# Peptides against a protein of PDB entry 5HDT, part 45

Target 1, 163 residues: chain A of PDB entry 5HDT
Amino acid sequence: MVVKTFMDMDQDSEEEKELYLNLALHLASDFFLKHPDKDVRLLVACCLADIFRIYAPEAPYTSPDKLKDIFMFITRQLKGLEDTKSPQFNRYFYLLENIAWVKSYNICFELEDSNEIFTQLYRTLFSVINNGHNQKVHMHMVDLMSSIICEGDTVSQELLDTV
Target 2, 163 residues: chain A of PDB entry 5HDT as posed
Amino acid sequence: MVVKTFMDMDQDSEEEKELYLNLALHLASDFFLKHPDKDVRLLVACCLADIFRIYAPEAPHTSPDKLKDIFMFITRQLKGLEDTKSPQFNRYFYLLENIAWVKSYNICFELEDSNEIFTQLYRTLFSVINNGHNQKVHMHMVDLMSSIICEGDTVSQELLDTV

## One batch from the design tools (peptide; made by RFdiffusion4, then SolubleMPNN)

Design b2_p14_6_s2 (from b2_p14_6, 6 letters changed)
Fold by OpenDDE base, seed 2:
Structure b2_p14_6_s2 (fold): chain B 163 residues (1-163), chain A 14 residues (1-14)
Amino acid sequence: as target 1 above (163 residues)
Amino acid sequence: MIREPTEEGIKLWE
């Protein structure tokens, strides 16, 4: 139900955005980010992706540390893309498509540890990419990485070496 | 600016 709520919400629903702000904040709690169930963590990641979409360009999370935790969390979930035959692959695809389209990771440029986040993202994507992925998956991965490179004036040499 | 979504992922949820 919660997943559907954020999926169906648009960026112009100001009243709803305000109403569900506390829920959005709660979903980023350690309870959910460190949930022992992998499937639950995936659902949480999808919800967080939708939250970034809805509240773009400004995330409702004001703490830099919390934002870092969230994006590191999402990055870890993207590892699930490696198994194209997983029953949960469609949800991983949803996550990838969303964050690529919204350019959610671009929020990280405001973070002091942006290079660490991007490095982990790139490492993860390169580790999971394989020939079993269809063209759309490849496209979204490229879009996600290219957006960061194109807008990143602060991209470190370490990140470039990772690519 | 954010691109138009394909919404393929949304369809996959259904």
Scores: peptide ipSAE 0.041, ipTM 0.699, DockQ to the pose 0.036; fails the geometry check
Fold by OpenDDE base, seed 1:
Formats: sequence, C-alpha cells, structure tokens
Structure b2_p14_6_s2 (fold): chain B 163 residues (1-163), chain A 14 residues (1-14)
Amino acid sequence: as target 1 above (163 residues)
Amino acid sequence: MIREPTEEGIKLWE
C-alpha cells in the first residue's frame, strides 16, 4: 500500500527517498489530483503530506506551477474536516495534523502565487471550523494559520480581511 | 518543524 509506505518512511532514509522519488512525482500528476473519487483524493493528499514531511525541508517537486497545484489540491481536501461524523474524518485529521506540524505550506512563500494559496487556505479553514471539532483540531488549525502570519514577510489585504 | 507522525495520528489512520 502506497499510503503506508510513505507513512512508515524515515526522514533520514536517503536510499528509500531516492527509490520512491518517481512515485512521489507521479502522485502529483493530474490523474491523481483530479481523480473523480473523493476517497482517492483524500488518500493522495495524505500521501503528498507525507512526502513533504519526508523530504523536508526540501520538496521533490521543482516546478512552481506543480507546487501551486498540489497545495491548492490539499487545501480543497481540507473541506472534508467540516463533517466530524464522516467515516473518513480521522484521515482528514491526519492530513491536518501533518501539514500543521510539518509546516508544509512554508514552501509556498517561495511561490509567486503564495497569497492566493494562503487566502484559499484561510477561507477553507474558516469555512469548516465549528464547535463540533475537538481541541486538537482547533489547535492545528490555529497553528497552521498563525505560522503563516508570523513567518511570512508580508500578507495581502485579502488575507487579512479573511482573518 | 520536521517530525515523524504522532502516535495519535497513526492510531486515527489505522
């Protein structure tokens, strides 16, 4: 199983990182990012999150356009956090926890369209956050948003208006 | 921050 492969991979395992580099690149293809199955897209997002974790602080994706597509894709998956009673909620939690602690979105600061990415992230998080979420979910959401504000040099007015 | 998946995350995934 591809998902478990990346989950169990050590960040210091250079040989494995090289071995699965092509797989990491393939997972970011339009085939997976635009897959019609919502559950498949969630699994892809989790894999991508793990890939960013494993290859941190760098990423195997060198194309700015591809990176933008990936993070816009991950952001869209976070909408699934709204339904706390969903059978897939635990996997959405996994995604949130991962990207929050790893600070995966930090790589977006190097992108020309970083403001668009962060704006969509904030809008998505605020749209799904509710009182049904436990403390840990709220914590990760706050950590994710605050890290971008605190670590970023500048932020757009649109993003500020979202906060 | 660079870290491994938490035990809680793994538990929720499984």
Scores: peptide ipSAE 0.041, ipTM 0.702, DockQ to the pose 0.034
Fold by OpenDDE base, seed 5:
Structure b2_p14_6_s2 (fold): chain B 163 residues (1-163), chain A 14 residues (1-14)
Amino acid sequence: as target 1 above (163 residues)
Amino acid sequence: MIREPTEEGIKLWE
């Protein structure tokens, strides 16, 4: 499974990173980002999260437009956190914990449309937060949002007002 | 820059 391949890869595995670079690029293609199967899209998001972890601090995606598409895609997947009873909730938790821990969205500060990405992220997170979420979920959500606030010099006042 | 692994998420995945 491709998901397991990236999950098991270390950040200092330079030879492996080069070997699977093309695979990482393929996973960000429209074929996968627009895949009709919801579960497949979730797995793709998890893979992308691992790719950002592995290739940090520089993602293998050089196109700003592609990076925007990826983060908007990941943001859309986070909507699945709304249903804590879902059999796939553990996968959504994996995604949330990963991107929060790695601070993956901080790469977006280099993008022209960073404010749009962050706004959509905040809106999505606030829309799915509910009393059914345990403390760990809330913690990761707060960590994800606070990291952007604390490190961002270009965060709009409008976004700050939503906090 | 090397980031810490997501240990909790990995455990839930497996």
Scores: peptide ipSAE 0.039, ipTM 0.697, DockQ to the pose 0.064
Fold by OpenDDE base, seed 4:
Structure b2_p14_6_s2 (fold): chain B 163 residues (1-163), chain A 14 residues (1-14)
Amino acid sequence: as target 1 above (163 residues)
Amino acid sequence: MIREPTEEGIKLWE
């Protein structure tokens, strides 16, 4: 399973990182990002999150447009956090926990459209956050958002209005 | 250094 491959990979496994680089790049293709099955998209998002973890602090994706597509894609998947009783919720939790801990979105600071990405992230998080979420979910959401605010050089007014 | 997946996280994919 591709998900397990990246999930089990260590950050210092240089040979493995090189070996699976092409797979990592392939997972960011439109075939996967625009896959019609939402469960597949969730799996892809989790893989991408692990890829960011493995290759941190730098992503293996060199195209700014591709990076933007990926993070917009991941942001869209976070909508699945809204239904806390979904059978897939734990995997959405995995996604959230991963990107929050890794601070994956911090890569976006190097992107021209970082404000757009962050704005959509915040809008999404605030749209799905609810009282049904446990403390860990809330914590990860706050960690994710606060990290971006604290580490960002600039914050758009639109983003501030969202917060 | 970024932490590795937790045991709980791994179980999600078993």
Scores: peptide ipSAE 0.055, ipTM 0.734, DockQ to the pose 0.029

Design b2_p14_6_s3 (from b2_p14_6, 7 letters changed)
Fold by OpenDDE base, seed 2:
Structure b2_p14_6_s3 (fold): chain B 163 residues (1-163), chain A 14 residues (1-14)
Amino acid sequence: as target 1 above (163 residues)
Amino acid sequence: MKREPTPEGIALWK
């Protein structure tokens, strides 16, 4: 129900955005980010992606440390893209499509540890890219990485060497 | 494939 709520919400739904603000904050708690169930973590990641979509360009998370935790968390979930035959693959695709579409990781440029986040993102993406992915998946991965490079006067040479 | 939305339609992170 929570997943559907955020998935169906628009950016201009001001009343609903305010109503679910506390829920958005709660979803970023350690309870959810460290949930033992892999499928639950995926759902949480999708919700967080939707939250960034809905609240753009003003994220409800004000703590840089919390933002770092969230994006490191999302990055870890993207590992699930490696198995195209997984029953959960469509949800992983949704996650990828969403964060690429709204350029969510661009939030990280304001973070002190942006290079660490981007490095982990790139390493993760390159580790999961395979021939089983269709053109759309590849395009979203490229779009996600290129958007960061385009903003990347702040991108380290180490990151570029991994590309 | 979804196209990138226009700034008027969907706000993007930049």
Scores: peptide ipSAE 0.291, ipTM 0.762, DockQ to the pose 0.053
Fold by OpenDDE base, seed 5:
Structure b2_p14_6_s3 (fold): chain B 163 residues (1-163), chain A 14 residues (1-14)
Amino acid sequence: as target 1 above (163 residues)
Amino acid sequence: MKREPTPEGIALWK
């Protein structure tokens, strides 16, 4: 199982990282990013999050356009956090926890369209934040947003005004 | 997951 493979992999697993490099690249293809099944897209997002965790600080994706597509894709999946009683909520939580933990979105600072990505991220998070979320979910959301503000020197004033 | 990332032990994105 692909999902389990990346979930169980550590950053120092050099042989495995090399072995599954082509799989990591394949998972970022349009076939998976635009897959019609919502549950499949969530699984793909979790795999991509794990890939960024495993390969930090050197992502296997070298194309700026591909990186933009990936982060816009992950951002869209975070909308699923809105339904706390969904059977898939725990997987959405995993996604949020992962990307907040390793500060994955900081990759975007080197992208030309970083402001677009961050704007969409903040809009998405603020749209799903509610009192039904437990403290851990809120903490991860805050950590994710704070890391971008603290590390970025090109964050737009418009984005800052929403904080 | 549920582990504490540190700059010394776990690589984070910057």
Scores: peptide ipSAE 0.326, ipTM 0.790, DockQ to the pose 0.055
Fold by OpenDDE base, seed 1:
Structure b2_p14_6_s3 (fold): chain B 163 residues (1-163), chain A 14 residues (1-14)
Amino acid sequence: as target 1 above (163 residues)
Amino acid sequence: MKREPTPEGIALWK
């Protein structure tokens, strides 16, 4: 299974990273990003998060437009965090934990539309956060948002208004 | 779910 493959891969696995590079590129295609199945999109998001983890600090995606598409896509998937009782919640948690830990969204600072991406991220997180989430979920959400504020030289007023 | 890596053992984005 592709998901398990990337999940188990280490940053030091140079040979495997080269082997699965093409797969990493294909997972970011419109076919997967716009897949009609919600569960498939979640799996794709988790794989993409793993790819950013594995390849840090050198993402295999060279196109700024593609990177924007990916992070907007991941942001949309985070909406699934709202239902803590969903059978897919563990995968949503995995997604959140991953991107928060490795600070994947920091890649977006180099993108022209970074403010749009961060704004959508913050809006999404605040829309799904609730008292049903355990401490770890809250921690990862806070870590993710705090890292962006701390690492950014400038933040739009619109983004600040969401905080 | 993946094991949380140690801070010293993982490269982070910056």
Scores: peptide ipSAE 0.310, ipTM 0.784, DockQ to the pose 0.047
Fold by OpenDDE base, seed 3:
Order: C-alpha cells, then sequence, then structure tokens
Structure b2_p14_6_s3 (fold): chain B 163 residues (1-163), chain A 14 residues (1-14)
C-alpha cells in the first residue's frame, strides 16, 4: 500500500527515497489531484504531506505551478477537519499534524502566488476551527499559522489583519 | 510523529 509505504519511511532512507521518487511525482498528477473520490483525495493529500516530510528540504517537485496546485489541493482537504465525528477524521488529523510539524507550507514563500495560498489556508482554517476540536488540533492549527507569520516577509497586511 | 527536530534527526522546511 502506497500510503503505508510513505508513512513508515524516514528522511534518512536514501535508497527508498530514490526508489519511490517516480511514484512521488505521479501522485501529484491531475489524475490524483482531481480524483472524483473524496476519500482517495484525502489519501493522496496524506501521501503528499509525507513526501514533503521525507524529502525535506529538497522537494521532488520543481515546477512552481505544480507546487501551487499541490498546496491549494492540500488546503482544500483541510476542510474535512470540521466534522470531528467523521470516520476519516483521524486521517485529516494526520494531515494537519504532518504539515504543521515539518512546516511544509514554508515552501510557498518561494512561489509568486504565496499570498493566495496563505490567504486560502487561513480562510480554510478559520472556517473549520470550532470548540469541538481537542487541544491537539488547536495546537497544530496555531503552529501552522504562527510559522507562516514568523517567516512571512511577503505576507499581506490583509492577511495579518485577520489574525 | 515523534522525532527530535534537529538537523541530524529530522529536517524542517524554512
Amino acid sequence: as target 1 above (163 residues)
Amino acid sequence: MKREPTPEGIALWK
């Protein structure tokens, strides 16, 4: 299983990283990013998050347009955090925990459309945050947003005013 | 995910 393969892989697993590089590239294709099944898209997002974790600080994706598509895609999946009773919530939690911990969105600072990406991320997070979330979920959301603010020389004032 | 966020342990994006 692809999900388990990337989930169990470490950053220092050089032979495995090279072996699965082509798979990592294919997972970012439109076939997967625009897959009609919502659960499949969530699994793809988790795999992509793991890929950023495993390959840090050298992502296998070199196209700025592709990177934008990936982060906009991941951002859209975070909407699933709203329903804490969903059977898929644990995977949404995994996605949030991963991207917050490794600070994967910091890649976006090198992109021309970083403000668009960060704006959509903050809008999404604020739309799903609720009192039903436990402390860990809140902590990861805060960590994710704080990391961007702390590193953000290019963060718009409009975005800062919403914080 | 339980690792020490050090250069030897795990790399973070910046």
Scores: peptide ipSAE 0.330, ipTM 0.777, DockQ to the pose 0.053

Design b2_p14_6_s4 (from b2_p14_6, 6 letters changed)
Fold by OpenDDE base, seed 2:
Structure b2_p14_6_s4 (fold): chain B 163 residues (1-163), chain A 14 residues (1-14)
Amino acid sequence: as target 1 above (163 residues)
Amino acid sequence: MKREPTEEGIKLWE
């Protein structure tokens, strides 16, 4: 399974990173990002999160437009955190924990449209946060947002208004 | 940087 392949891969496995580079690139194609099945999109998002982890601090994607598409895609998947009783919630938790711990969104600081990405992220997180979330979920959400504020040189007023 | 997901997250995935 593709998800397990990237999940189990070590950041220092240079030969494996090279071997699966083409697969990593293919997973970011429109075919997967625009897949009609919601569960498939969640699995794709988890794979992409692991790819960012494995190749950190440098993503294998060289196109700024592609990076923007990926992070906007991941942001949309985070909407699934709203339903804490969903059978897929644990996978959404995995996605959240991964991107928060790795600080994956910090790659976006190199993008011209970083403020748009961060604004959408914050809007999404505040949209789905609720009292049904346990302390771990809240912690990861706070860590994710705090990292962006602390490490960014400038934050747009729109982003500040969202917080 | 080197970052890894927690064991708790991995268990929830499985």
Scores: peptide ipSAE 0.059, ipTM 0.751, DockQ to the pose 0.062
Fold by OpenDDE base, seed 4:
Structure b2_p14_6_s4 (fold): chain B 163 residues (1-163), chain A 14 residues (1-14)
Amino acid sequence: as target 1 above (163 residues)
Amino acid sequence: MKREPTEEGIKLWE
């Protein structure tokens, strides 16, 4: 399984990182990002999260537009956190935990449309956060949002209105 | 930040 391959990969595995670079790039194609199956999209998102982890602090994706697409895609997947009783919830949790811990979205600060990305992220998180989430989920959501606020140089009015 | 997969996380994909 491709997801397992990247999940098991160590950040210091330079040889493997080079070996699977093309696979990482292929995973970010529209074929996967726009896959009609939501479960497949979740798997893709988790794999992308691991890719960001492995290649941190530099993403293997060189196109700013592609990076934006990826993070907007990941943001959309986080909507799945809303249903804590879903059989896929644990995988959504994995996605959240990963991107929060790695601070994956911080790479977006280099993007022209960073504020748009962060705004959509915050809107999504606020739309799904609820009292049914356990402490760990809340912690990761807060960590994710606070890291962006603290490290951001500028915040759009739209983002300010969201927060 | 460097991060290794958690044991719990690994089990999610078994």
Scores: peptide ipSAE 0.057, ipTM 0.761, DockQ to the pose 0.029
Fold by OpenDDE base, seed 1:
Structure b2_p14_6_s4 (fold): chain B 163 residues (1-163), chain A 14 residues (1-14)
Amino acid sequence: as target 1 above (163 residues)
Amino acid sequence: MKREPTEEGIKLWE
């Protein structure tokens, strides 16, 4: 299973990182990012999150446009956090925890459209956050948002208006 | 930077 492959891989597995580089690139293709199955998209997002973890602090994706597409894609998947009773919620939690802990979105600071990405992230998080979420979910959401504000150089007024 | 997901996150996935 592809998900297990990247999940079990650590950041110091250089040989494996090279071996699965092409797979990592393939997972970011439009075929997967625009897959019609919601569950498949979630699995893809989790794999991408692990890929960012494994290759941190760099990403195997060299195209700024591709990176933008990926993070916009991941952001859209976070909408699944709204339904805490969903059978897939634990996987959405995994996605959130991963990207928050790794600070994956920090790669976006190098992108021209970083403000668009961060704005969409904030809007998404605020749209799904609710009292049904446990303390850890709230913590990861706050960590994710605060990291961008604190570590970012310049934040757009539109982003600030969402806070 | 070396960061890993938490044990709880891994357990929730499995």
Scores: peptide ipSAE 0.065, ipTM 0.760, DockQ to the pose 0.062
Fold by OpenDDE base, seed 5:
Structure b2_p14_6_s4 (fold): chain B 163 residues (1-163), chain A 14 residues (1-14)
Amino acid sequence: as target 1 above (163 residues)
Amino acid sequence: MKREPTEEGIKLWE
């Protein structure tokens, strides 16, 4: 399983990182980002989150447009957090906890369209947050948003007013 | 700069 391969990989595994670099690049292709199966897209998102963790602080994706596509894709998957009773909720939790803990979205500060990405992230999180979520989910959501506000110098006032 | 690995997410997945 490809997801398990990246999940078990360590940031210090330099030889493995080089070995699976091409696979990481292929996982960001339109074939996977636009896959018709919702469960497959979730697995792809989790794998991409692990890729950002493994290759941190530098993403293996060199194209700014590709990076934007990836983060917009991950943001769309977070919509799945809305149903706490879904059998797949634990995997959506995995995605949220990963990107919050690793602070993956901070890579977006290097992108021209960072404000658009952050705006969509905040809108998505506020859209799915509800009283059915436990404290851990809320904590990760707040941590994710707070990290962007505290470390960013280009966040719009409009976005700040939303918080 | 290395980033810390995830905690709860990995445990829930496995």
Scores: peptide ipSAE 0.060, ipTM 0.747, DockQ to the pose 0.090

Design b2_p14_7_s1 (from b2_p14_7, 8 letters changed)
Fold by OpenDDE base, seed 3:
Structure b2_p14_7_s1 (fold): chain B 163 residues (1-163), chain A 14 residues (1-14)
Amino acid sequence: as target 1 above (163 residues)
Amino acid sequence: GELKTFSKEDLEKA
């Protein structure tokens, strides 16, 4: 299974990273990003998060447009954090934990549309934050937002007003 | 090895 393959792979597995590079590129295709099944899209998002983790600090995706599509896609999946009672909540948590720890969104600093991406991320996070979330979820959300504010060279006033 | 991230600090070490 593709999901397990990337989840179990570590950053030092150089031969495996090279072997599965083409698969990583294929998973970012429109076929998967626009898949009609919500559960499939969540699995794709988790795989993409693992791919960023494995290849850090060098993302295998080089196209600015593709990177924008990926992060906008991941942002849309984070809406699933709203329902803590969902059977898929643990996978949404995994996605959040991964991107917060790996700081994958920091890739967006080099993108022309970084402001749009960060704005959508913050709006999404604040829209799903609720009292049902435990301290770990809140911690990852704060870590994710703080890393962007602290490490970003330029942050729009609109983004600052969202905080 | 230590986990690498996309932080500026880790990028400088790479």
Scores: peptide ipSAE 0.572, ipTM 0.918, DockQ to the pose 0.836
Fold by OpenDDE base, seed 1:
Structure b2_p14_7_s1 (fold): chain B 163 residues (1-163), chain A 14 residues (1-14)
Amino acid sequence: as target 1 above (163 residues)
Amino acid sequence: GELKTFSKEDLEKA
């Protein structure tokens, strides 16, 4: 299984990283990003998050347009955090934990549409945050947002108004 | 080893 393969892979697995590079590129295709099944899209998002983790600090995706598509896609999946009773909540948690830990959204600083991406991320996080979330979820959300604010040289007023 | 991230610090070390 592709998801398990990337989940179990670490950053020092150079031979495996090279072997699965093409698969990583294929997983970012429109076929997967626009898959009609919500659960499949979640698995794709987790896999993409793992890919960023594995290849950090060198993302295998070089196209700015593709990177934008990926992060907008991941942001949309984070909406699933709103339902703590969902059978898929653990995977949503995994996604959040990963992107906060790896700081993958920091790749977006180099993108022309970074403000749009960050704005959508913050709006999404504030829309799903609720009292049902445990402390770890809240910490990851704070870590994710703080990393972007602290390491960004400039932040749009729209983003600041959201925070 | 320590986890590498996309932070500015880790990018500078790479």
Scores: peptide ipSAE 0.553, ipTM 0.916, DockQ to the pose 0.852
Fold by OpenDDE base, seed 5:
Structure b2_p14_7_s1 (fold): chain B 163 residues (1-163), chain A 14 residues (1-14)
Amino acid sequence: as target 1 above (163 residues)
Amino acid sequence: GELKTFSKEDLEKA
């Protein structure tokens, strides 16, 4: 029910955005980010991606530490893109498409640990990319990485060497 | 309307 609620919500639903703000904050709690079920964590990641989409360009999460936790969490879920035959691949695709389109990782430019987050993202994407992925998956991966490179004000040499 | 993103352009328009 929670997954459907955020997936069906759009950016212009101001009344609903206010109504579900507390739920959005609750979904970023350690209870969900550290949930023992892998499928639940994937659903949580998709919900968080939808929350960023709905509230763009203003994230409802104000804590820098919480934002770091969220993006490190989402990055870990992207590892699931490696198995193209997985029954959950469509949800991983949804996650990738969403974060690439919304450019949610651009929030990280304001974080002190942005280089760590971007480095982990790039390493993860390069580790899972393979010939089994269709052109759409490759395009979203490229869009996600290029958006960060093109709009970033400061990028470490280590990150540049990784790209 | 058009999808708003976290791009610099969209942030400046907000």
Scores: peptide ipSAE 0.555, ipTM 0.916, DockQ to the pose 0.860
Fold by OpenDDE base, seed 2:
Structure b2_p14_7_s1 (fold): chain B 163 residues (1-163), chain A 14 residues (1-14)
Amino acid sequence: as target 1 above (163 residues)
Amino acid sequence: GELKTFSKEDLEKA
């Protein structure tokens, strides 16, 4: 299973990283990003998050447009965090934990549309944050947002006003 | 070793 493969892989698996590079690139195709099944899209998002983790600090995706698509896609999946009773909540948690820990959104600092990406991320997070989330979820959300504010030189005042 | 991230610190070390 592709999901399990990337989940179990670590950053030191150089041979495997090379072997699965083409698969990683394929998973970012429009076919997967626009898959009609919501659960499949979540799995794709988790795989992409794992790919960023595995290849950090060098993302295998070199196209700025593709990177934008990926992060906008991941951002849309984070909406699933709003329902803590969902059967898929644990996967949404995994996604959040991963991207917060790896700081994958920091890749966006080099993108022309970084402000748009960060704005959508923050709006999404604020829309799903609720008192039903446990402390760990809140912590990861804060970590994710803080890393962007603290390390970003391109964070606009408009974004800060949204926060 | 320590896990690498996309933080500026880790990027500078890479």
Scores: peptide ipSAE 0.558, ipTM 0.917, DockQ to the pose 0.861

